# Ledger of designs, part 62: peptides against a protein of PDB entry 6IDX

Target 1, 380 residues: chain A of PDB entry 6IDX
Amino acid sequence: KELAKLSADVTFATEFINMDGIIVLTRLVESGTKLLSHYSEMLAFTLTAFLELMDHGIVSWDMVSITFIKQIAGYVSQPMVDVSILQRSLAILESMVLNSQSLYQKIAEEITVGQLISHLQVSNQEIQTYAIALINALFLKAPEDKRQDMANAFAQKHLRSIILNHVIRGNRPIKTEMAHQLYVLQVLTFNLLEERMMTKMDPNDQAQRDIIFELRRIAFDAESDPSNAPGSGTEKRKAMYTKDYKMLGFTNHINPAMDFTQTPPGMLALDNMLYLAKVHQDTYIRIVLENSSREDKHECPFGRSAIELTKMLCEILQVGELPNEGRNDYHPMFFTHDRAFEELFGICIQLLNKTWKEMRATAEDFNKVMQVVREQITRA

## One batch from the design tools (peptide; made by RFdiffusion4, then SolubleMPNN)

Design b1_p12_3_s2 (from b1_p12_3, 4 letters changed)
Fold by OpenDDE base, seed 5:
Structure b1_p12_3_s2 (fold): chain B 380 residues (1-380), chain A 12 residues (1-12)
Amino acid sequence: as target 1 above (380 residues)
Amino acid sequence: KASLKPTPLLPL
């Protein structure tokens, strides 16, 4: 207890480390000797002293043994551990993951996000905070392949549901530390969009062109009797599609694929458009047809609007940026839906279309409409 | 049970 208190002092820490004191603490953890009187209290203070000593940055985290890692991971994986031991064990693992890629690899073999979810199903907000902090650390340090797997896993849906029900909808005010960890988790999850945001459409890729064709089909052929497929030659069909792509509001209505070659938002804009068209088909068709029937130059160009809105949402959400330690602003919607970005896009594109109508905008007003929509989104 | 001082969260 006194050691744990004194370990916060850098002068004491330096001298204690120079006396191999930290090695003694690691050996106490590694021994796992539960037979000592007051073992749980002693261990909690040992882990506190170890953290406070390591926080001085005098000793490399890479010095910890695999036995130490397994013992700490064991405290996190056991269902009946003293809260004080669990808290410090989570914090130690977080520290290890953040400070060493080698330790990340070892810890990722011993602990899964699924095991950490159990520590969210408690009334102790501090334990919940450290559990999310460790999840965030694991997610931040994961290789790209594993990050994508972690996000797509049933674990992530379950994690969001548990956070929503046990943290956000909990009977307790969210503390600053928890709000920060929720912000971090949001940022790290939206950063998975970076690949798609930076992916250029290949105008020669037939599968990508077929998505654009599917957008046209959903907008214009969904209500058309298949009997009215005009048996007119290939040229009239090309001219029809060029008209349809103009009515969809693509900038390049001859080759809409060219509108998706700019990054950001690249293919992510096409993903959002396709999601809207498939999941919110009536909303998509309404937005497109309401503007496609206008000859008054007050048509809202859906394709252009969807691209620029996707880019703007990426900028607002800081997609591809690291989380900032000073921020604690999380969006509860992120935890309510598996496709939260695409749903946000679907809300914002309706807001854009409404704002365009209210402003009586023309194509020349496009940037002004986008500015007003940005202000509306950032104030909501 | 003595209330142990919470360990600070680490910066990311």
Scores: peptide ipSAE 0.035, ipTM 0.625, DockQ to the pose 0.083; fails the geometry check
Fold by OpenDDE base, seed 3:
Structure b1_p12_3_s2 (fold): chain B 380 residues (1-380), chain A 12 residues (1-12)
Amino acid sequence: as target 1 above (380 residues)
Amino acid sequence: KASLKPTPLLPL
């Protein structure tokens, strides 16, 4: 207990480290020896002293043994560990992951996100905070391939559901530290969109062109009686599609694929449009047809608007940026939906279409509408 | 490069 208190002092820490004192603490953890009276209390203070000593940055985190890592990971994986030991063990693992890529690799082999999720189901918000902090550290330090796997995993759906039910909908105020970890998790989750945001459409890819054709089909053929077989003339058919792509509000109505060659938002805009068209079909059809029937130059160009809105949402959500310290602004919606970005897009595109009508905008007002919509989104 | 700081130690 005194050692843990004194370990916060840099002068004491320097002398204690020079006496190999930190090696003695690591060996106490490594031994796992329950022979001492008050072992749990002694271990909690040992872990506190270890972490306080390491926080001075005098000793490299790479000094820790695999046996030490396994003991600390063992305290996180065991169901009946003292809250004090669990808390310090989570904090030590977080610090290890953040400070060393070599320790990240070893820790990622010893613990699973599923084991950390169990620590979110507790009534202790401090344990919940450290569990999310360690998940965030693992997510941040994961190589890109493993980040995508962590995102696609059933574990992340389960994580969001548990955070929603046990943290956000908890009968207790969310502390600043927890709000920060929820913000970090949100930012790291949106950074998975960076690949799609930076993916250019290939105008020659037939499968990608078929998605644009499906957007046209959903908008214009979904209510069409199959008796209106468009006449067999290839040129008339091409001219019809050019008209349909103009009504969809694409900038390039001859080859809409060209609108998705700009990065950002690249293919992510097409993903959002397809999601809206399939999951919120009535909303999509309404937005498209309401604007396609206007001859007054007050039509809202859906395709252009969807692309620029996707780009704007990426800018607002800071897609591809690392989370900032001191921010704690998280959106509960991102924990309620598996496809939270696409659902946000679906809300914001309706807001854009409403704002366009209210402003009586024309194509010349496009940037002004987008500025108003940006202010509306950032104030909500 | 934003570095996340480790979560501050809570008192025992």
Scores: peptide ipSAE 0.082, ipTM 0.754, DockQ to the pose 0.738
Fold by OpenDDE base, seed 4:
Structure b1_p12_3_s2 (fold): chain B 380 residues (1-380), chain A 12 residues (1-12)
Amino acid sequence: as target 1 above (380 residues)
Amino acid sequence: KASLKPTPLLPL
């Protein structure tokens, strides 16, 4: 207990480390010797002293043995561990993951997100906070392949539903520390959109062009009288598609693929448009047809609007930025849906279309409408 | 890239 308190002092820490004191603490953990009276209390103070000593940055985290890592991981993965030991063990693992890629690899072999999820199902908010903090650390330090697997585990409703039901919808106030960890998890989840946001469409890729063609099909071919089937001439078909792409509000109505060559938002805008068209088909068709039937120059260009809105949402959500230590602004909606970004896009594109009408906007007012919509989204 | 700081340890 006294050692744990003194370990916060840098002068004491330096001298204690110079006396191999930290090695003695690690060996106490490694031994696993439960034969001592007050073992749990002694271990909790040992882990506290170890963490406080390591926080001075005098000793590399890479000094720890695999046996030490396995013991700490054991305190997190085993049921019925003392709460004080569990808290310190989660904090040590978080620090190990954040400070060492080699320790991350070892810890990721010993602990699953599924084991950490069990610590979210408790009534203790502090345990829940440390469990999310360790999940966030693992997510941040994961290779891209493993990061996508962790994201899939979050999207697969289990982690999300547990956070929603046991943390967010808990009958207790969310503390600042928990709000921060929820914010971090949100930012790390949005950073998975960075690849798509920075992916340029290839105008020569037929599969990508077929998505744009599908957007046209969903909007126009569902209501097209079969008598208006484009006559057999390839030139008439191409001219008809150019009209349809103009009605969809693409800037390049001859080759809409060119509108997706700008990054950001690149292919992410096309993903949002396709999601809207497939999942909210009624809303999509309504927005497109309502604007395509206008002859009054007050048509809202859907394609251009969807691209610029996707870019704006990426800017508002800070896609590709690292989490800020001072922020606690998490959005509960991102825990309610697996495709929460695309759902947000679907809400915001309706808001944009409404705002465009209310302003009686023309193509010259486009940037003014986008500014008003930005203010509406950021105040909501 | 700034690394996130570890979560502060609660007192025992």
Scores: peptide ipSAE 0.075, ipTM 0.732, DockQ to the pose 0.723
Fold by OpenDDE base, seed 1:
Formats: C-alpha cells, sequence, structure tokens
Structure b1_p12_3_s2 (fold): chain B 380 residues (1-380), chain A 12 residues (1-12)
C-alpha cells in the first residue's frame, strides 16, 4: 500500500527502479501463488505499484516476461476476479498495448474482444471504461488485416449492442472518461472507411458503372411500367442516360464515373448513394424527383451534393485521423445502427436538400449551402 | 500524430 503510493513520486520511482524493485514486483505476479495471506489485496497493490512505476517511462514495457503477460491476461479472462485486480489488469494491458507493438502481439494471442465485452455487462462504469480502453488500444495497434477482423460485423454488432444497453442506456450519467473512450471507439471505427474514401472509381470497370446505372434505374425506372422497352438505337440511349445523369445532379453528365475519381471521398460517396437508394428508396426517389422536375434553376444537384456531403462528413468525423485526447464527443447513433455512417449520410442529405430549398439556392450558392449544412451538422 | 495515452489510474 505504501509502495503503491510512493511509486507515484518520480524520485522514489527512480531510486526503487535502480534497486531492481520493479523486477521484484513482476516476479510476485509471475509466481501466481495464492498461498499468501491477503493475496488479493497484496496483488492489487503490487499491480498498482507496478503501473505507477511504469508510467514514469523510466523502464521499457518490453522488459515484461510472457509469464507476466499471461498472468495479467488470466486476471482479465478468469471469472470471479476481484474488481481491483481486474481494473489494474485492464489498465496494465492497455498500457502494454499502447507502449509496445511486441506486447500487443502477445496480448492479442492471450485475450479476445469477446472476453473484454463480458466486462461491459457490469454495473461498474470504471471496469466498463477500462474494458473499452483496452478494446480501443487493441484496435488502434492492430495491423490492417486484424483491424478488419475486429471489425467483423458480428463482433461489432455485439459490442455496439452491449455498449448501447449497458453504458449509453444505463441509469448512470456517462463520465468524461467513458465519453472519451466512446469517442475513441467511434473514431477508430469510422477510420475503417478510409480505404473506400481513398478508393478511386475506375471509369472502365463495368461493375462500378452498373452501380451508377442502378442509381438511375431506381430513380427513373422504378415507377415506370416495364412496357417502355428501350427499343431506340444506342445513340438515343446514350442521350437519354446523359439527361438522366443531369437530373441526378452529377457534374459529369456524360460519364458520372468521373465524379467518383476524386479522393476523398472516392467510392465511399457511391456506397452512400447506393445505400440510400436501396435501404431508403422512397427518400432517394423523392429527393431526385423533386429536383429533376424543377425548371427554376433551384435544382439541388443530388450527385454533386452527395459527393461533397460525403467528403464533409469524412472531414467532420476526421476519417483517417487519430483520436484526440481532449475530445469526448461521441454520437449515440453510432451504437444504434450497423451502417451508422450511411444512415448519418441519409439524414444529412435530407438536411442539405431542405437547406437548399430554404435558401432558394442555385448552383452558384452551392458552397454557401454546404457551409450552412456544415454548421447545422456540427451543432446537432 | 499524437499517440493515445493510457487511461489514468483510478484509486483503489
Amino acid sequence: as target 1 above (380 residues)
Amino acid sequence: KASLKPTPLLPL
């Protein structure tokens, strides 16, 4: 107990480390012996002193043995562990993962996100916070392949559901520390969109062009009786599609694929448009047709708006950026839906279309509308 | 890019 308190002092820590004191603490953990009187209390103070000593940055985290890691991971994976031991073990594992890529690899072999999710199903918000912090550390330090595996739709659905039910919808106010960890998890999850955001459309890829054609089909052929077989020659078909792509509000009416060659937002904008068209078909058709039937130059260009809105959402959500230590602003909506980014896009594109109408905007006002929409999104 | 810092140690 006294050692744990003194270990917070850098002068004491330096001298204690110089006396190999930290090695003694690691060996106490490595021994795993439950034969000592007051074992749980002794272990909790040992783990506290170890963490406080390591937080001075005097000793490399790479000094820890695999036996030590296995013992700490054991305290996180075992049922009926003392709350104080569990809390310190989660904090030690977080610090290990954050400070050492070699320790991350070893820890990722000993623990699963599923085991950490079990620590979210408790009433203790501090345990919940450290469990999410360790999940966030593992997600941050994961190589891209493992990050995608952690992003497995089932594990993510379960994690989001548990966070929603046990943290966000809990009867307790969310503390700043938990709000920060929820923000971090949100940022790290939205960073999985970076690949699609940086993927250029290939104008020669027929499958990608067929998605743009499907957007046209959903907007203009879904209400059309199948009896209008396009029996007119290839040139009349091309001229018809150019008109349809103009009504869809693409910048390049001849080849809309060119609008998706800009990165960001690349293919992510097309993913959002397709999601809106497939999942919220009535909303999509309404937005397109309300603007395609106008002759007053107050048409909201859907295609251009969807691309620039996707880019704006990526900027607001800081897609591809590391989370900031000073932020705790999370979106509860992120935990309510599997496709939260696409749903956010679907809300924001309706807001954009409304704001465009309210401003009586023309194509010249496009940037002003986008600025107003940005302010509306960032204040909500 | 700032690395995330470890979560502050809570009292026992």
Scores: peptide ipSAE 0.059, ipTM 0.724, DockQ to the pose 0.763

Design b1_p12_3_s3 (from b1_p12_3, 4 letters changed)
Fold by OpenDDE base, seed 5:
Structure b1_p12_3_s3 (fold): chain B 380 residues (1-380), chain A 12 residues (1-12)
Amino acid sequence: as target 1 above (380 residues)
Amino acid sequence: MAQLKPTPLLPL
């Protein structure tokens, strides 16, 4: 107990470390010897002293043994552990993951996000906070392949559901520390969109062109079987498709693929458009046809609007930026749906289309409409 | 790269 308090002092920490004191603490953890009276209290203070000593940055985290890591991971994986030990063990694992890529690799072998979800199903918000903090650390430090795997895993759907039900919808006020961890998790989740946001469309890729053609088909041929893709289009069909792409509001209505060559938002805009067209087909068709029937120059260009809205949403959500230590602003909606970004896009594109009509906008007003829509989204 | 700081220890 007194050691844990004194370990917060840098002068004491320096001298204690110089006396190999930290090695003694690590050996106490590594031994796992439950034979001591008040073992849980002694261990909680040992883990506290260890963290306070390591926080001075005098000793590298890489000094810890695999046996130490396994013991700490063991305290986190046990269904019945003292809350004080669990809290310190989560904090030690977080610190190890954040400070060392080599420790991240070892920890990622010993623990899974699925095991950490059990610590979210408790009434203790402090334990929930440290469990999310460790999940965030693991997500931040994961290599790109593993990060995408973590995002796509059933564990993430379950994680979002558990966070929503046990944290956000909990009968307790969200503390600043928890709000920060929810913000961090939100940012790290949206950073998975960065690849698609920075992916340029290849105008020569037939599969990508077929998506644009599918957008046209859904809007104008909704009753037509996709199997009736008419063979090599006559010049009349090419001219028809050029008209359809103009009615869809593409800037390059001759070759709409060119509208997706700019990054950001690149292919992410096409993903959003395709999601809207497939999942919210009636909404998509309504938005397109309401504008395609206008000859008064008050048509809202859906294709251009979808691209610029996707870019705007990426800017508002700071896609590709690292989370800021001072921010605590999280949006509960992003924990309610698996495809929350595409659903947000579907809400915002309807807002844009409404705002365009209310403003009686023309193509010259486009940037002004986008500014008004940005203000509406950021105030909501 | 900005690196997240570890969550501060709560008192025992």
Scores: peptide ipSAE 0.057, ipTM 0.730, DockQ to the pose 0.767
Fold by OpenDDE base, seed 4:
Structure b1_p12_3_s3 (fold): chain B 380 residues (1-380), chain A 12 residues (1-12)
Amino acid sequence: as target 1 above (380 residues)
Amino acid sequence: MAQLKPTPLLPL
């Protein structure tokens, strides 16, 4: 107890570390001695003193043994652990993951996100906060392959449902610390869109061109069998497609693939359009056909609007930016759906189309409409 | 890159 308090003092910490005191604390934890397990308070103070000593940055986190990691991970993975031990064990693991890639690798072998989800199902918001903080640390430090797996685990209806039901819809107000961890988790999830946002379309890739053709098919020929291979189009068919791509509101209606060569938003805009066309087909067809039938120069260019809206949403959501300390602005909507970004796009494209009509906009007003839509999205 | 700071430990 007194050691845990004194460990916050840098002078004491320096002297205690110089006396190998931190090694003694680690060995006490490593020994798993029935004495420490019977005295939960003594263990909690030992873990506190260890963390406070390490926070001075005098000792590298890489000094920690695999036995110590396993013991701390054991306190997180075991059912019926004392809350004070659990909290400190989560905080130690978070600090280990954040400060050492070597420790991240070892911890990621000993702990699963599934085990951390059990700590979200409790009514203690502090435990929930540290559990999400450790998930966020693991997500941040994961290599790209494992990061996608963790994102898939977040997109997995289970983690989202648990956060939604036990944290966001809990009977308790969300504290600033929890709101920050929810913000961090949201930002880390959106950063997975960065690859697609920065991917240029290849205008020569037939598979990517077939997606644009599918957008045309869904809009103008929804009853036609996709088996009508686009390949053998006579010049009349190419001219027909150029008209259709103009009605879709592409800037390059001769070669719409060129509109997706600019990054951001690159291929992410095409992904959003395809999602809208497949999942919200009636909404997509309505938006396209309402504007394709206009002869009054008040047509909303869907293709151009969808690209610029995707870019705007990436800017608003700060896609590719690291989470900022002190921010706590999380959106509960992102916990309700697995394809939350594409659903947000589907809401915002309808808002854009409505705003365009209300403003009686022309192609010259495009940037003004986009500014009004930005203000509407950022105030919602 | 600014690393996220660890979550502050609550007092016992």
Scores: peptide ipSAE 0.067, ipTM 0.732, DockQ to the pose 0.722
Fold by OpenDDE base, seed 1:
Structure b1_p12_3_s3 (fold): chain B 380 residues (1-380), chain A 12 residues (1-12)
Amino acid sequence: as target 1 above (380 residues)
Amino acid sequence: MAQLKPTPLLPL
């Protein structure tokens, strides 16, 4: 107890470390010896003193043995562990993961996200906070292949559902520390979109071109009576498609694939358009046809708008940026759906289309509309 | 970019 309190002082910490005191603490944990009277209290103070000593940055985290890691991981994975031990064990593992890539690898072998999710199913917000903090640390330090594994739809759906039901919709106010961890998790989740945001469309890829053709089909052929079989001649078909791509509001009416060669937002914009067209078909068709039937130069160019909106959403959500210290602005909506970014896009594209009409905008006003929409999104 | 700091320990 006294050691744990004194370990917060840098002068004491320096002298205690110089006396190999930290090695003694690690060996106490490594021994796992439950035979001592007041073992749980002693262990909680030992873990506190260890973490306070390590927080001075005098000793490298790489000094920690695999036996120590296994003991700490064991306290997180065991049922019926004392809350004080569990909390400190989560904090130690978080700190290990954040400070050492070699410790990350060892911890990732000993602990699963599924085990950490169990610590979210509690009423203790402090335990929930450290459990999310460790998930965030593991997610942040994971190599790309392992980030994708952590991004597996079932693990994500379960994690989001548990966070939504046990944290966000809990009967307790969200503390600043929890709000920060939810913000971090949101940022790290949106960073999974970076690959698609930075993927250029290949104009020669037929499968990618077929997606653009499917957008045209959904907008214009879904309402067309099957009696208008596209009549004679390859040239008439090309001219029809150029008209359709103009009505869709692409910048390049001849080859809409060229509009998706800009990164950001690259293929992520096409993913959003396709999601809208398939999942919210009536909304998509309405937006496209409402603008395609106008002759007054007040047409909202859907294709251009969807690309620039996707880019804007990436900028607002800071896609590809690391989470910042002291931020706690998380959006509860992102925990309600598995395709939350695409759903946000679907809301925002309707807002854009509405704002365009309200402003009586033309193509010259495009940037002004986008600025107004940005202000509306950032205030919501 | 600043590395995230560990979550502050709550007192025992």
Scores: peptide ipSAE 0.049, ipTM 0.719, DockQ to the pose 0.703
Fold by OpenDDE base, seed 3:
Structure b1_p12_3_s3 (fold): chain B 380 residues (1-380), chain A 12 residues (1-12)
Amino acid sequence: as target 1 above (380 residues)
Amino acid sequence: MAQLKPTPLLPL
């Protein structure tokens, strides 16, 4: 107890480290020796003193043995550990992952996200905070290949459901530390969209063009009696599709695929449009047809608006950026749905279409509408 | 590169 308290002092820490005191603490953990009276209390204070000593940055985290890592990971994987030991063990693992890529590799072999999710099901918000902090550290330090595995839709669904039910909908106020970890997890989750945001459409890829054709089909053929099979004239058919792509509000009416060659938002905008068209079909058809039937210069160009809105949402959500230590703003909505970004897009595109009408906007007002919509989204 | 700060230890 006294050692753990004194270890917060840099002068004491320096002297204690110079006496190989930290090596003695690590060996106490490594030995796992339950033979001491009050072992759990002694271990909790040993882990506290160890972490306080390491926080001075005098000793490299790479000094820890694989046996030490296995003991700490063992305390996190055991169902019946003292809360104080569990908390310090989670904090030590977080610090190890954040400070060393070599320790990250070793920890990622010993601990699963599933084991950490079990610590979110407890009523202790401090344990929940450290469990999310360690998940965030593992996610941040994961190489690209392992980030995709952590991104596995089922693991994310389960994690989001547990956070929603046990943290966000918990009977306790969310503390600043937990709000920060939820913000970090939200940012790291949106960074998974970076690949699609930076993927250019290939205008020559038939499969990608078939998605744009499906957007046209859903908008214009879903209400069309099958009797209007477009007649056999290839040129009339191509001219008809050019009209439909204009009515969809694409900038390039001849080859809409060209509108998705700019990154950001690249293919992510097409993913959002396709999600809206398939999951919220009535909303999609309404937005497209309401603007396609206007002969007045007040049509809202859906395709252009959807691309620029996707880009704006990526900018607001800081997609591809590292989380900021000064922020704790998280949206509970991002934990309520598996496709929360696409659902946010679906809400925001309706807001954009409404704002366009209210402003009586023309194509010249486009940037002004987008600025008003940005202010509406950032104040909500 | 903002290194995330480790979560502060609660007192025992």
Scores: peptide ipSAE 0.044, ipTM 0.718, DockQ to the pose 0.716

